# Designs tried in a protein design run: peptides against a protein of PDB entry 4HTP. Part 209

Target 1, 231 residues: chain A of PDB entry 4HTP
Amino acid sequence: SQTVASHVPFADLCSTLERIQKSKGRAEKIRHFREFLDSWRKFHDALHKNHKDVTDSFYPAMRLILPQLERERMAYGIKETMLAKLYIELLNLPRDGKDALKLLNYRTPTGTHGDAGDFAMIAYFVLKPRCLQKGSLTIQQVNDLLDSIASNNSAKRKDLIKKSLLQLITQSSALEQKWLIRMIIKDLKLGVSQQTIFSVFHNDAAELHNVTTDLEKVCRQLHDPSVGLSD

## One batch from the design tools (peptide; made by RFdiffusion4, then SolubleMPNN)

Design b2_p28_3_s3 (from b2_p28_3, 16 letters changed)
Fold by OpenDDE base, seed 4:
Structure b2_p28_3_s3 (fold): chain B 231 residues (1-231), chain A 28 residues (1-28)
Amino acid sequence: as target 1 above (231 residues)
Amino acid sequence: SAAAAEAAREEELQRFLQELREEREAKL
C-alpha cells in the first residue's frame, strides 16, 4: 500500500529542519515542526480516505527527526572519516587541497565559520558549489537506503554500503546531504529537545515512548492528536 | 572485468532495495 513517506520529498523535511535550526526562539522552532506535521497528517487523511485500517504513520519522518531513538535499524557503521574519504573520492578533490583537508580535519578550526567539530556543516560548504540544487529522493527512499546501509553493515557487505551512500549523495542537494549526515551521525543540532518534539506530536507521546521505547508504536498509536492513550 | 563486477554489485543492490520495498508494502 502507499505511504505518506513515499510521496513526501526528503527536501521538504530538510527545509523544515533548516528552518527549525535557524529559528532563534522555541516558539518559532515549534511552529515550523507543527506546520510540517500538520501537512503530513492532512496528506495522510487524504491518501487513506477510503482505508480505515492502515499501519501508515509519521514514523518514517519521526525516525529521521529523532535518529537517536532509532531501534529498528542496526548500526550504520559510518563515521565522519569514512564520509570524508568518500566525498574526496566522489568529488575528485585534491587530497592535499583545502577542501579535502577541511573534511579530514573537521575537528580543527580552519575557517571563520566556527563550525569546528560539525562535519555536516563543513561538508555542506564543500558540497554547495558542487552539488545539484534540488534532490529527488522521497522520505521513503531515504529510509530504504538507510535500511540497506544498516543491513549491509550487519552483513559486512562494504561495497553495497558504498553504493547506497553514493545513491544518497548523488540524488541529494548540499542541504539535504547536510541533514542526511546529521541523521546518520544522530546529531541534528535543532536546538529543540526530544520532549518538545514529542509534546508537539501528541500529548501522550513522551509517556508512551518512555514505557515502550518503540518510536513506531508511538507514531501509530498516537497518530490522531485528538485520541489519547487512555481512550 | 571491473566493470562487470560493478554492474553485478549494482544489480544486487537494486534487488535488495526492491525486496525491502516489497516487504514494507506487504506490511501495509
Scores: peptide ipSAE 0.000, ipTM 0.276, DockQ to the pose 0.023
Fold by OpenDDE base, seed 3:
Structure b2_p28_3_s3 (fold): chain B 231 residues (1-231), chain A 28 residues (1-28)
Amino acid sequence: as target 1 above (231 residues)
Amino acid sequence: SAAAAEAAREEELQRFLQELREEREAKL
């Protein structure tokens, strides 16, 4: 479909998130997010130049950046332990091996990287030498697969959940998987608040979200940063 | 042809996207 999300690589979002996470100052974090958002809006304008009434918005990206605010998808039913087991199987890791144990015991301090309790980081280091260097998924495709996971979880179709997860994993770099895991677990650890994200997106975003709790509506109605709620 | 025109449009969009990425990377 002709959406911005169908054209933007998931890798671009992940790179932005990585930059935000690595930035120490609030200002730098905001800058990285703003740059991504501005690029998105520019692409939107170009893509939809001859179309007046489009429903396309930043929503496909926003729902991945603020996954805790997701209301459209049902629960994934995926926990760290499930992912650990999946990776052990997929990567054919020895069950008693170092990497398998790291994934299974991700909460235990290993003294190496200080990443105890952060499953996504532990997974990243396990995946880095084993995965492709560049993913192929767009933001739209990632959302489609996540929709599939949620739907199949509701339908108790475990095999189909696994299938969708495998598609995500096999088409993603280690870095992309790190962020994908965090999106699924709904903890990005960006070091920037939800309110800050909203404020950068649009001055009225936090208010509209507080009233509607509809992230898509927020993204659609406040697509133009220069047009407010009262306008 | 309509198909050729659509393909050209898509290529232009991809080029535009690439330019945006490069611009963003240059600011890092």
Scores: peptide ipSAE 0.061, ipTM 0.645, DockQ to the pose 0.971
Fold by OpenDDE base, seed 2:
Structure b2_p28_3_s3 (fold): chain B 231 residues (1-231), chain A 28 residues (1-28)
Amino acid sequence: as target 1 above (231 residues)
Amino acid sequence: SAAAAEAAREEELQRFLQELREEREAKL
């Protein structure tokens, strides 16, 4: 069956996250998230207009926005050092060059950017002049690739992990990769709390998640913002 | 025909979805 996630570019989510991150006030951050969510729901309603009892929900996006709450996927087994090495290889960066050293020593302040300790930002600046301007992946495709990574990590298939990572990287812009890295590392640095995200999604979302710890159930059961748990 | 009507509805849906995508892209 068709899903909203199969139609929404990953770039759209990343652009939204970028806007949220750049916003100074809580209200503005909430607005950007709400706009994305409302657009998603509108798309859902149109896509599923003549279909009842669909399982499609905001879950594909929500699990990327709140990656620390992921329970369906096992661990990726990916850390910053692995990504650094992968980028050095993929971009053919000189190992003793400035950019390679920035990636490997991302925790050390370089004085050029206030991005010390944020690997994703360091990677972004290295990638920006070297990567595609526009990515081609949908949210569904990103999730499929992340599923593959987690599965192959559990199976100890390092070669297949690398393959999936390469697919993600080669089909993504620098901005998309910045956010993808943060999703994998499970730290988006949005400046908005989990509670706020849930509250914007649905009034009962935090409560249902506290009970079930199942993000997919939260997204499915509370898909309609006007229908509560008691209804 | 019912088939033609269904095809027309599907085409309308696809146009609507395309408009939504374009609207999102315009905000980028």
Scores: peptide ipSAE 0.024, ipTM 0.586, DockQ to the pose 0.339
Fold by OpenDDE base, seed 1:
Structure b2_p28_3_s3 (fold): chain B 231 residues (1-231), chain A 28 residues (1-28)
Amino acid sequence: as target 1 above (231 residues)
Amino acid sequence: SAAAAEAAREEELQRFLQELREEREAKL
């Protein structure tokens, strides 16, 4: 079945997240999220104009924005150290070189950017001069690859995990990879609370999530901002 | 053909998506 997520570039989500992170005020952060959400809903209406009983929703994006609330996927089994080693290998970085050491020792403040302890930011600066300027993945494709990683982690298939990671990396810009890493590690550092995200999405979203703990159900049942839980 | 019709629909959706992106960028 056709989904909005199959048409929306992952780059669009990452650009929105970047704008949110760079924004200083709460109001500006909310504005950027709302603009992305409104565009998603408009596209949904156009895509499904002649279809009834559609189950498509904002869930594919929401689960990437609030990865700490993920309940459908099993654990990825991926840590910063594993990613560091993968990047060193993939980019053919000298093992004792400056960039390799930055990735392996990401907790040590060595850079001018003040990014100590933020592996995703360290990775971004290493990747920026080496990666594609524009990625090619949709939100659906990113979710499919993340599903594959989680499934193969459960099955203890390290080779297939690496394969899916390589697909993500080779088809993503440095900026997209920064955000992808944060999604996998489940720390986006947006500067907005979960409550704020739910409040912007729907007035009843926080309440429904507190009861069900199911992001997909929240996104599906509260797809229309004008239709409440009691409607 | 059914394939041509599907391609036309996809192109229309991509144009619509591009318009939405441009509108969003204009508001920034």
Scores: peptide ipSAE 0.034, ipTM 0.607, DockQ to the pose 0.877

Design b2_p28_3_s4 (from b2_p28_3, 13 letters changed)
Fold by OpenDDE base, seed 3:
Structure b2_p28_3_s4 (fold): chain B 231 residues (1-231), chain A 28 residues (1-28)
Amino acid sequence: as target 1 above (231 residues)
Amino acid sequence: MEKEKEEEEKKKLEEFLEELRREREELL
């Protein structure tokens, strides 16, 4: 079935997240999120105009924006050290070289950017001169690959985990990979609270999530911002 | 009528994607 997520490029979500992160004020952060959400809802209405009973919702995006609330997908089994080693291999970085050492020692301040402890930012600067300028993945494809990683982690199939990671990496820009890393590690550093994200999505979203702990139900039941829980 | 609806949906999709793409290109 056609979903909004199957049409929306992952790069567009990453651009929104980047704008949110760079914004200084809460109001500006909210604006960028609201604009993306409103565009998503408008497209949903257009895509599903002739279909009233659809299960499609903002969930594919929301689970990437709030990855710490993920309950459907199991653990990835991926940490920064694994990603560092993968990038060193993939990019053919000299092991004793500056960039390899930056990735491996990401917690130690080695540069002027003040990004110590943020592996995703360190990775971004290493990747920027070496990776695609524009990615090709949709939000749906990213979620499918992340599902594969989690499933294969549970099955202890390391080779298939690596395969899915390589598909994510090779089809993503440096900026998209920065955000992918943060989604996998479950720390987006947006500077906006979960409560704020829910409040912008729907007035009843926080309450429904507190009761159900089911992010998909929240997105599906509260898809229409004008229809409340009591309706 | 069905073809016209499909064309309208395609147009709306293209407009949506183009808007998001423009925002992305500004960050590259």
Scores: peptide ipSAE 0.024, ipTM 0.509, DockQ to the pose 0.287
Fold by OpenDDE base, seed 2:
Structure b2_p28_3_s4 (fold): chain B 231 residues (1-231), chain A 28 residues (1-28)
Amino acid sequence: as target 1 above (231 residues)
Amino acid sequence: MEKEKEEEEKKKLEEFLEELRREREELL
């Protein structure tokens, strides 16, 4: 069945996340998230106009926005060092070159950007001059690839993990990869709490999540912001 | 059967959450 996530570009989510991160005020951060969410809900209503009782929800996006709360997908088994090595290989970076060393030594302050310790930001600057300008992946496709990575990690199929990572990387802009890395590492650095995200999503979302610890259930049951848990 | 079970679990969860809300309101 068609899902909203199969139609929403991953780039749109990444652009929203970038806006949230760059916004200084809580109110502005909330506004950017709300705008994305409202657009998603409107698209859902249009897509499913003739279908009752669909299981489609905001979950495909929510699990990427709150990756630390992911419970369905198992561990990726991916660390910054693995990504660094992959990028060095894929981009054919000289091993003793500045960019390779930046990726490998991302924790050490290098240069004026103050991005020490944030691998995703270091990667972004390396990728920006080398990657495509516009990605082609939908949110659904990103989740499918991430599912593949987790499954193959569990199965210890390193070659297939690499294959899925290459698909993500080759079809994503530098900005999209920045956010993808943060999703994999499970630290988005948005500057808003999960409580704030839940409160914007639905008034009862935090409570339901505290009980169920299931993001999909939260997104499905509280899909309509006007329908509460007691309704 | 699976849908009915999911609906029943949803209903039980809603009832549980309502009980927790009531208990919290009684304690305040």
Scores: peptide ipSAE 0.000, ipTM 0.249, DockQ to the pose 0.019
Fold by OpenDDE base, seed 5:
Structure b2_p28_3_s4 (fold): chain B 231 residues (1-231), chain A 28 residues (1-28)
Amino acid sequence: as target 1 above (231 residues)
Amino acid sequence: MEKEKEEEEKKKLEEFLEELRREREELL
């Protein structure tokens, strides 16, 4: 079945997240999220015109925006040190070179950008001169690859984990990879609370999530911002 | 037991990296 996530580029989500992160004020952060959400809902209405009982929702995007609330997908088994080693090998970085050492020692201040402890930002600067300018993945494809990683981690199939990681990396820009890393590590650093994200999505979203702990149910039941829990 | 686990994890990581290198070489 057709989903909104199968048509929305992952780059569009990453660009929105980048705008939110760079915005200083709460109001501006909220505006960028609202604009993305409104565009998603409009596209949903157009895509599913004349179709009843559609289960499609904002869930594919929401689970990437609030990755700490993920309950469907199992653990990735991926840490910063694994990603560092992966990038060193994939990019053919000299092991004793400056960029390899930056990735491995990401917690140590290098004095230039103040990005100490933020592996995703360090990776971004290493990747920027080496990666595609524009990625080709949709939000659906990103979620499918992440599902594959989690499933194969549980099954201890390292070769298949690698295959999925390579697809993610080779088909993504440096900016998209920065955000992908943050999604995997479950720390987006947006500067807005979970409560704020839920409040913008729907007035009853926080309450429904507190009761159900099911992010997909929240997204499906509260898809229409004008229809409340009591309706 | 902890050292054996660390060595096994190291070996598994080395195998993973070797596979990545091979796939990269196939794409070049």
Scores: peptide ipSAE 0.000, ipTM 0.276, DockQ to the pose 0.013; fails the geometry check
Fold by OpenDDE base, seed 4:
Structure b2_p28_3_s4 (fold): chain B 231 residues (1-231), chain A 28 residues (1-28)
Amino acid sequence: as target 1 above (231 residues)
Amino acid sequence: MEKEKEEEEKKKLEEFLEELRREREELL
């Protein structure tokens, strides 16, 4: 069946996240999230207009926005050091060069951008002059690749993990990769709380999540912002 | 009637994708 996530570019989610991160105030952060969510719901209504009882929901996006609440997908087994080595290899960076050393020593202050300890930001600056300006992945495709990584990590198939990572990297812009890294590491640094995200999504979302701990159920049952849990 | 509905749905989908595209371009 067709899903909203199969039509929405991953770039659009990343752009929304970038806007949220750059916004100073809570209200502005909320606005950017709400705009994306409202657009998603409108698209859903259009896509599924003639279909009853669809299981499609905001879940594919929500699980990337709140990756710390992921329960369906198992651990990736990916650390910053692994990504650093992969980027050095993929980009043919000299191992003793400035960019390779920045990636490997991402925790050490390099004095330029204050990005010490944020591997994703360091990676972004290394990738920006080297990567495609526009990615080609949808939200669905990103989730499929992440599912593959988690599954193959569980199965200890390192070669297939690398393959899926390469697909993600080679089909993503530098900005998309920054956010993808943060999703994998499960720290988006948006400057908004989980509670705020839930409150914008639906008034009952936090309560339902506290009871079920199931992000998909939250997204599915509370898809309509006007229909509550008691209705 | 069915063709008109299908065209309206297609138009709404296109409008949504265009909106997201514009939002993305404003960040670049």
Scores: peptide ipSAE 0.025, ipTM 0.509, DockQ to the pose 0.335

Design b2_p28_4_s1 (from b2_p28_4, 14 letters changed)
Fold by OpenDDE base, seed 1:
Structure b2_p28_4_s1 (fold): chain B 231 residues (1-231), chain A 28 residues (1-28)
Amino acid sequence: as target 1 above (231 residues)
Amino acid sequence: SDEEKLQAEKEKTQENIKKWQEFLESLK
């Protein structure tokens, strides 16, 4: 069956996250998230107009926005050092060069941007002059590739992990890769709390998540903002 | 062929993205 996530570019999620991060006030951050969510829900209604009882929900996006709450997908087994080495190899960066050293020594100040300790930002600046301006992946495809990484990590298939990572990287812009890295590392640095995200999604979302710890169930059961837990 | 399947998937993806984009434009 067709899903909303199979239609939404990963770039659109990343641009929303970028706007949230750049926004100074809580109200502005909430507005950007709400606009994306509302568009998603409206498209869901249009896509599934003639189909009742669909299981499609905001879950594919929510699990990327709140990656620390992921319970369905197993651990990726990916750290910053692994990504650094992968980028050095993929981009054919000289190992003793400035960009390679920035990636490897991401915890120390490497320049004027003040990005010390934020590997994703350091990677962004290295990637920006070298990557495609626009990615081609949907949210569904990103999740499928991440599922593959987790599954292959469990199976200790390092070659297949690398293959899936390369597919993600080669089909993503520098901005999309910045956010993808943060999703994998499970630290988005949005400047909004989990509680705020849930409160915007649905009034009962935080409560249902506290009881079930199941993000998919939260997204499915509370898909309609007008229908509560007691209804 | 596997290549034909991959191409068909890419085309379907582009069609899906287009539908989403057209929908967003209709909301403005």
Scores: peptide ipSAE 0.688, ipTM 0.944, DockQ to the pose 0.551
Fold by OpenDDE base, seed 4:
Structure b2_p28_4_s1 (fold): chain B 231 residues (1-231), chain A 28 residues (1-28)
Amino acid sequence: as target 1 above (231 residues)
Amino acid sequence: SDEEKLQAEKEKTQENIKKWQEFLESLK
């Protein structure tokens, strides 16, 4: 079945997240999220205009924005050290070189950008001169690859995990990879709370999530911002 | 072939992205 997520570039989500992160004020952060959400909902209505009882929702995006609330897919089994090694291999970085050492020692302040402890930012600066300017993945494809990683982690299929990671990496810009890493590590550093994200999505979203702990159910049942839980 | 399927998927993806982009432009 056709989904909004199969049409939305992952790059568009990442650009939105980047705008949110760079925004200083809460109001501006909210505005950027709302604009993306509204576009998504409008496109949903257009895409499904002649279809009844669709299960499509904002869930594919929401689970990437609030990755700490992910319950459908199991653990990725991916840590910063594994990603560091993968990047060193993939980019053919000298092991004793500055960039390799930055990735491996990401927790140690290097004095360059003040990004100590944020692996995704360290990776971004290493990747920026070395990768594509624009990615080609949709949100659906990113989720499919992440599902594959989680499934293969559970099955202890390390080679297949690597394959899926390589697909993600090779088809993503440095900016997209920064956000992808943060999604995998489950720390987006947006500067906006979960409660704020829910409040912008729907007035009843926080309540429904508190009861169900099911992010997909929240997104599906509260897809229409004008229809509440009591309706 | 697997390659043909992959190519078809890529083309479909690009078509989908284009539809999204065109839609966004229509909202302006």
Scores: peptide ipSAE 0.689, ipTM 0.944, DockQ to the pose 0.549
Fold by OpenDDE base, seed 3:
Order: structure tokens, then sequence, then C-alpha cells
Structure b2_p28_4_s1 (fold): chain B 231 residues (1-231), chain A 28 residues (1-28)
């Protein structure tokens, strides 16, 4: 079935997240999120104009924006050290080189950018001169690959985990990979609370999530911002 | 063939992205 997520570039989500992160005020952060969400909803209406009772919702994006609330897929089993080693291998970085050491020692402030402890930012600067300028993945494809990683982690299929990671990496820009890493590690550092994200999505979203703990249900039931829980 | 299927999926993805992009442009 056709979904909004199968049409939306992962790059567009990442660009939105980047704008949110760079915004200083809560109001500007909210504006950027709202603009993306509104575009999504409008496209949903256009895409599904002739189809009632579709299960399609904002869930594919929401689960990437609030990865700590993910309950459908199991743990990835991926840590910063694994990603560091993967990047060193993939990019053929000298093991004793500056960039390899930055990735491995990401907690130590060795760089000029003050990115100590933020592996995703360190990775971004290493990747920026070395990777594609624009990715080709949709939000749906990113979720499919993440599902594969989680499933293969549960099945202890390390080779297939690596394969899916390589697909994500090779088809993503440095900026997209920065955000992908943060999604996997489940720390986006947006500077906006979960409550704020829910509040922008729907007035009843926080309440429904508190009761159900089901992010997909929240996105489906509260797809229309004008229709409340009591309706 | 598997290659033909993969190519068809890529083309479909590109078409989908194009539809989204065109839609966004129509909102401006």
Amino acid sequence: as target 1 above (231 residues)
Amino acid sequence: SDEEKLQAEKEKTQENIKKWQEFLESLK
C-alpha cells in the first residue's frame, strides 16, 4: 500500500531536525516541526483522497523523532564503538590517523568543535568530505533497514546487521548519517521535550501516549489535529 | 530478474520522491 513515508526523503526529515537543533528559541523549534508535520498531513490527504480508513499515519516519522519511545522493534545492539570501527573500515581510515582516533576516542575533547561526547557530530565532520552530498533513502526505507537491524540483532546475525548498516551509510549524506546515528543511539539532542513534540502533533497526544504507551496508536488515532480523544 | 526488480523498485522510489517534491513546490 502507498504510504506518505514511501514518498518523503529521509533527507527532508534530517533537514527539519537540523533546523530544530540549530534554532535557539522554543518557538522557532516548534515552527520547524510544525511545518514538516503540516506538509506531511497535507500530502497524506492528497495521497489518500480516494481511500477512507487508511492505516497510514505520521508514525514512520514520529518513531524516528522520538526513538526512545520505540516499542515495536527490538534493540539494535549498536553502540558508538561499533559504529566507529565500521566507519574506520568503510572509509579506509588509517587506524593511527587523526580521524580514526577521533571516532574511537569520541568522549575525549580532541577537536576544535567542542563535540566531545557527541559521537554523531564527530562522525559528521569525518563523513562530510567523504560521503554523498545527498542521500536517496525514503523514511520508509530507513525504517525497513532499522527493522532489519533489530530483527537480525535478535537473531544474532551480525553479518546481516552490517549489511543493513552499510546500505544506510552508503545511501546517506553526512548530515543524514549524523541524525541516523542519533536515532540509533536514541538521543536526538533537539533541545525540545517529548511533551512539546506531542503538543505540536496533537493536544491529546501526551495523554493518549501516557495511557497506551503505543506511539503508533497515538499517531493513528490523533492523525487529524481537529479530532480529539473524546470524539 | 532480481536486477530488474531492484531497478523497478529504485524507479518507483524516485517517482515517489518526485511526487512529494512536486507537491511541496505546489504549496509555495
Scores: peptide ipSAE 0.690, ipTM 0.945, DockQ to the pose 0.529
Fold by OpenDDE base, seed 5:
Structure b2_p28_4_s1 (fold): chain B 231 residues (1-231), chain A 28 residues (1-28)
Amino acid sequence: as target 1 above (231 residues)
Amino acid sequence: SDEEKLQAEKEKTQENIKKWQEFLESLK
């Protein structure tokens, strides 16, 4: 089935998140999110012009923007230490080298950038000179790989978890991997509240989520910003 | 073959991304 998420590069979401994070004011942060959302909605209308009763919605993106609200996908079983070891192996970093030690000791300030405790930022600087400039994954493909990781974690299939992680890493830029790590760890550090994200998406989104706790239902029922819960 | 399926998926993905990019350009 055709979905908006199967057309949108993961890179475009990551660039939007990067703009939001770098913006100082609430108004600028909101603008960047709104621009992405509006483009998504307009493309949805164009893609589904001749199709009624589609289940497609903003949910594939929303669950990555608000990963702490994820209820469909099981736990990944991935921590910073596991990712550090994986990167050391994948990038063939010397175990006693500066970059390997930065990844393993991410909580200790070892660098000039003051990024102590932010594993994703430390990883970004290690990856930047070593990774592709542009990724090739769509939002749908990223979600499919994350679903695979969660399913295989539940099944205790460590080899298949590693396989899916390798696919994510090898097809992503350093910037995309920074955001992917934050999605897995469930801390995006955008500088905007959950309530702000919901308010920009739809005026009734926060209320519906408080009642249902179902992010997909929120995205489907409130797909049109002009149609309220009472309509 | 599995390789042919993988190639077909890559081509479809590239086409989808192109449609999205062209659409964004049309909004400017």
Scores: peptide ipSAE 0.697, ipTM 0.946, DockQ to the pose 0.530

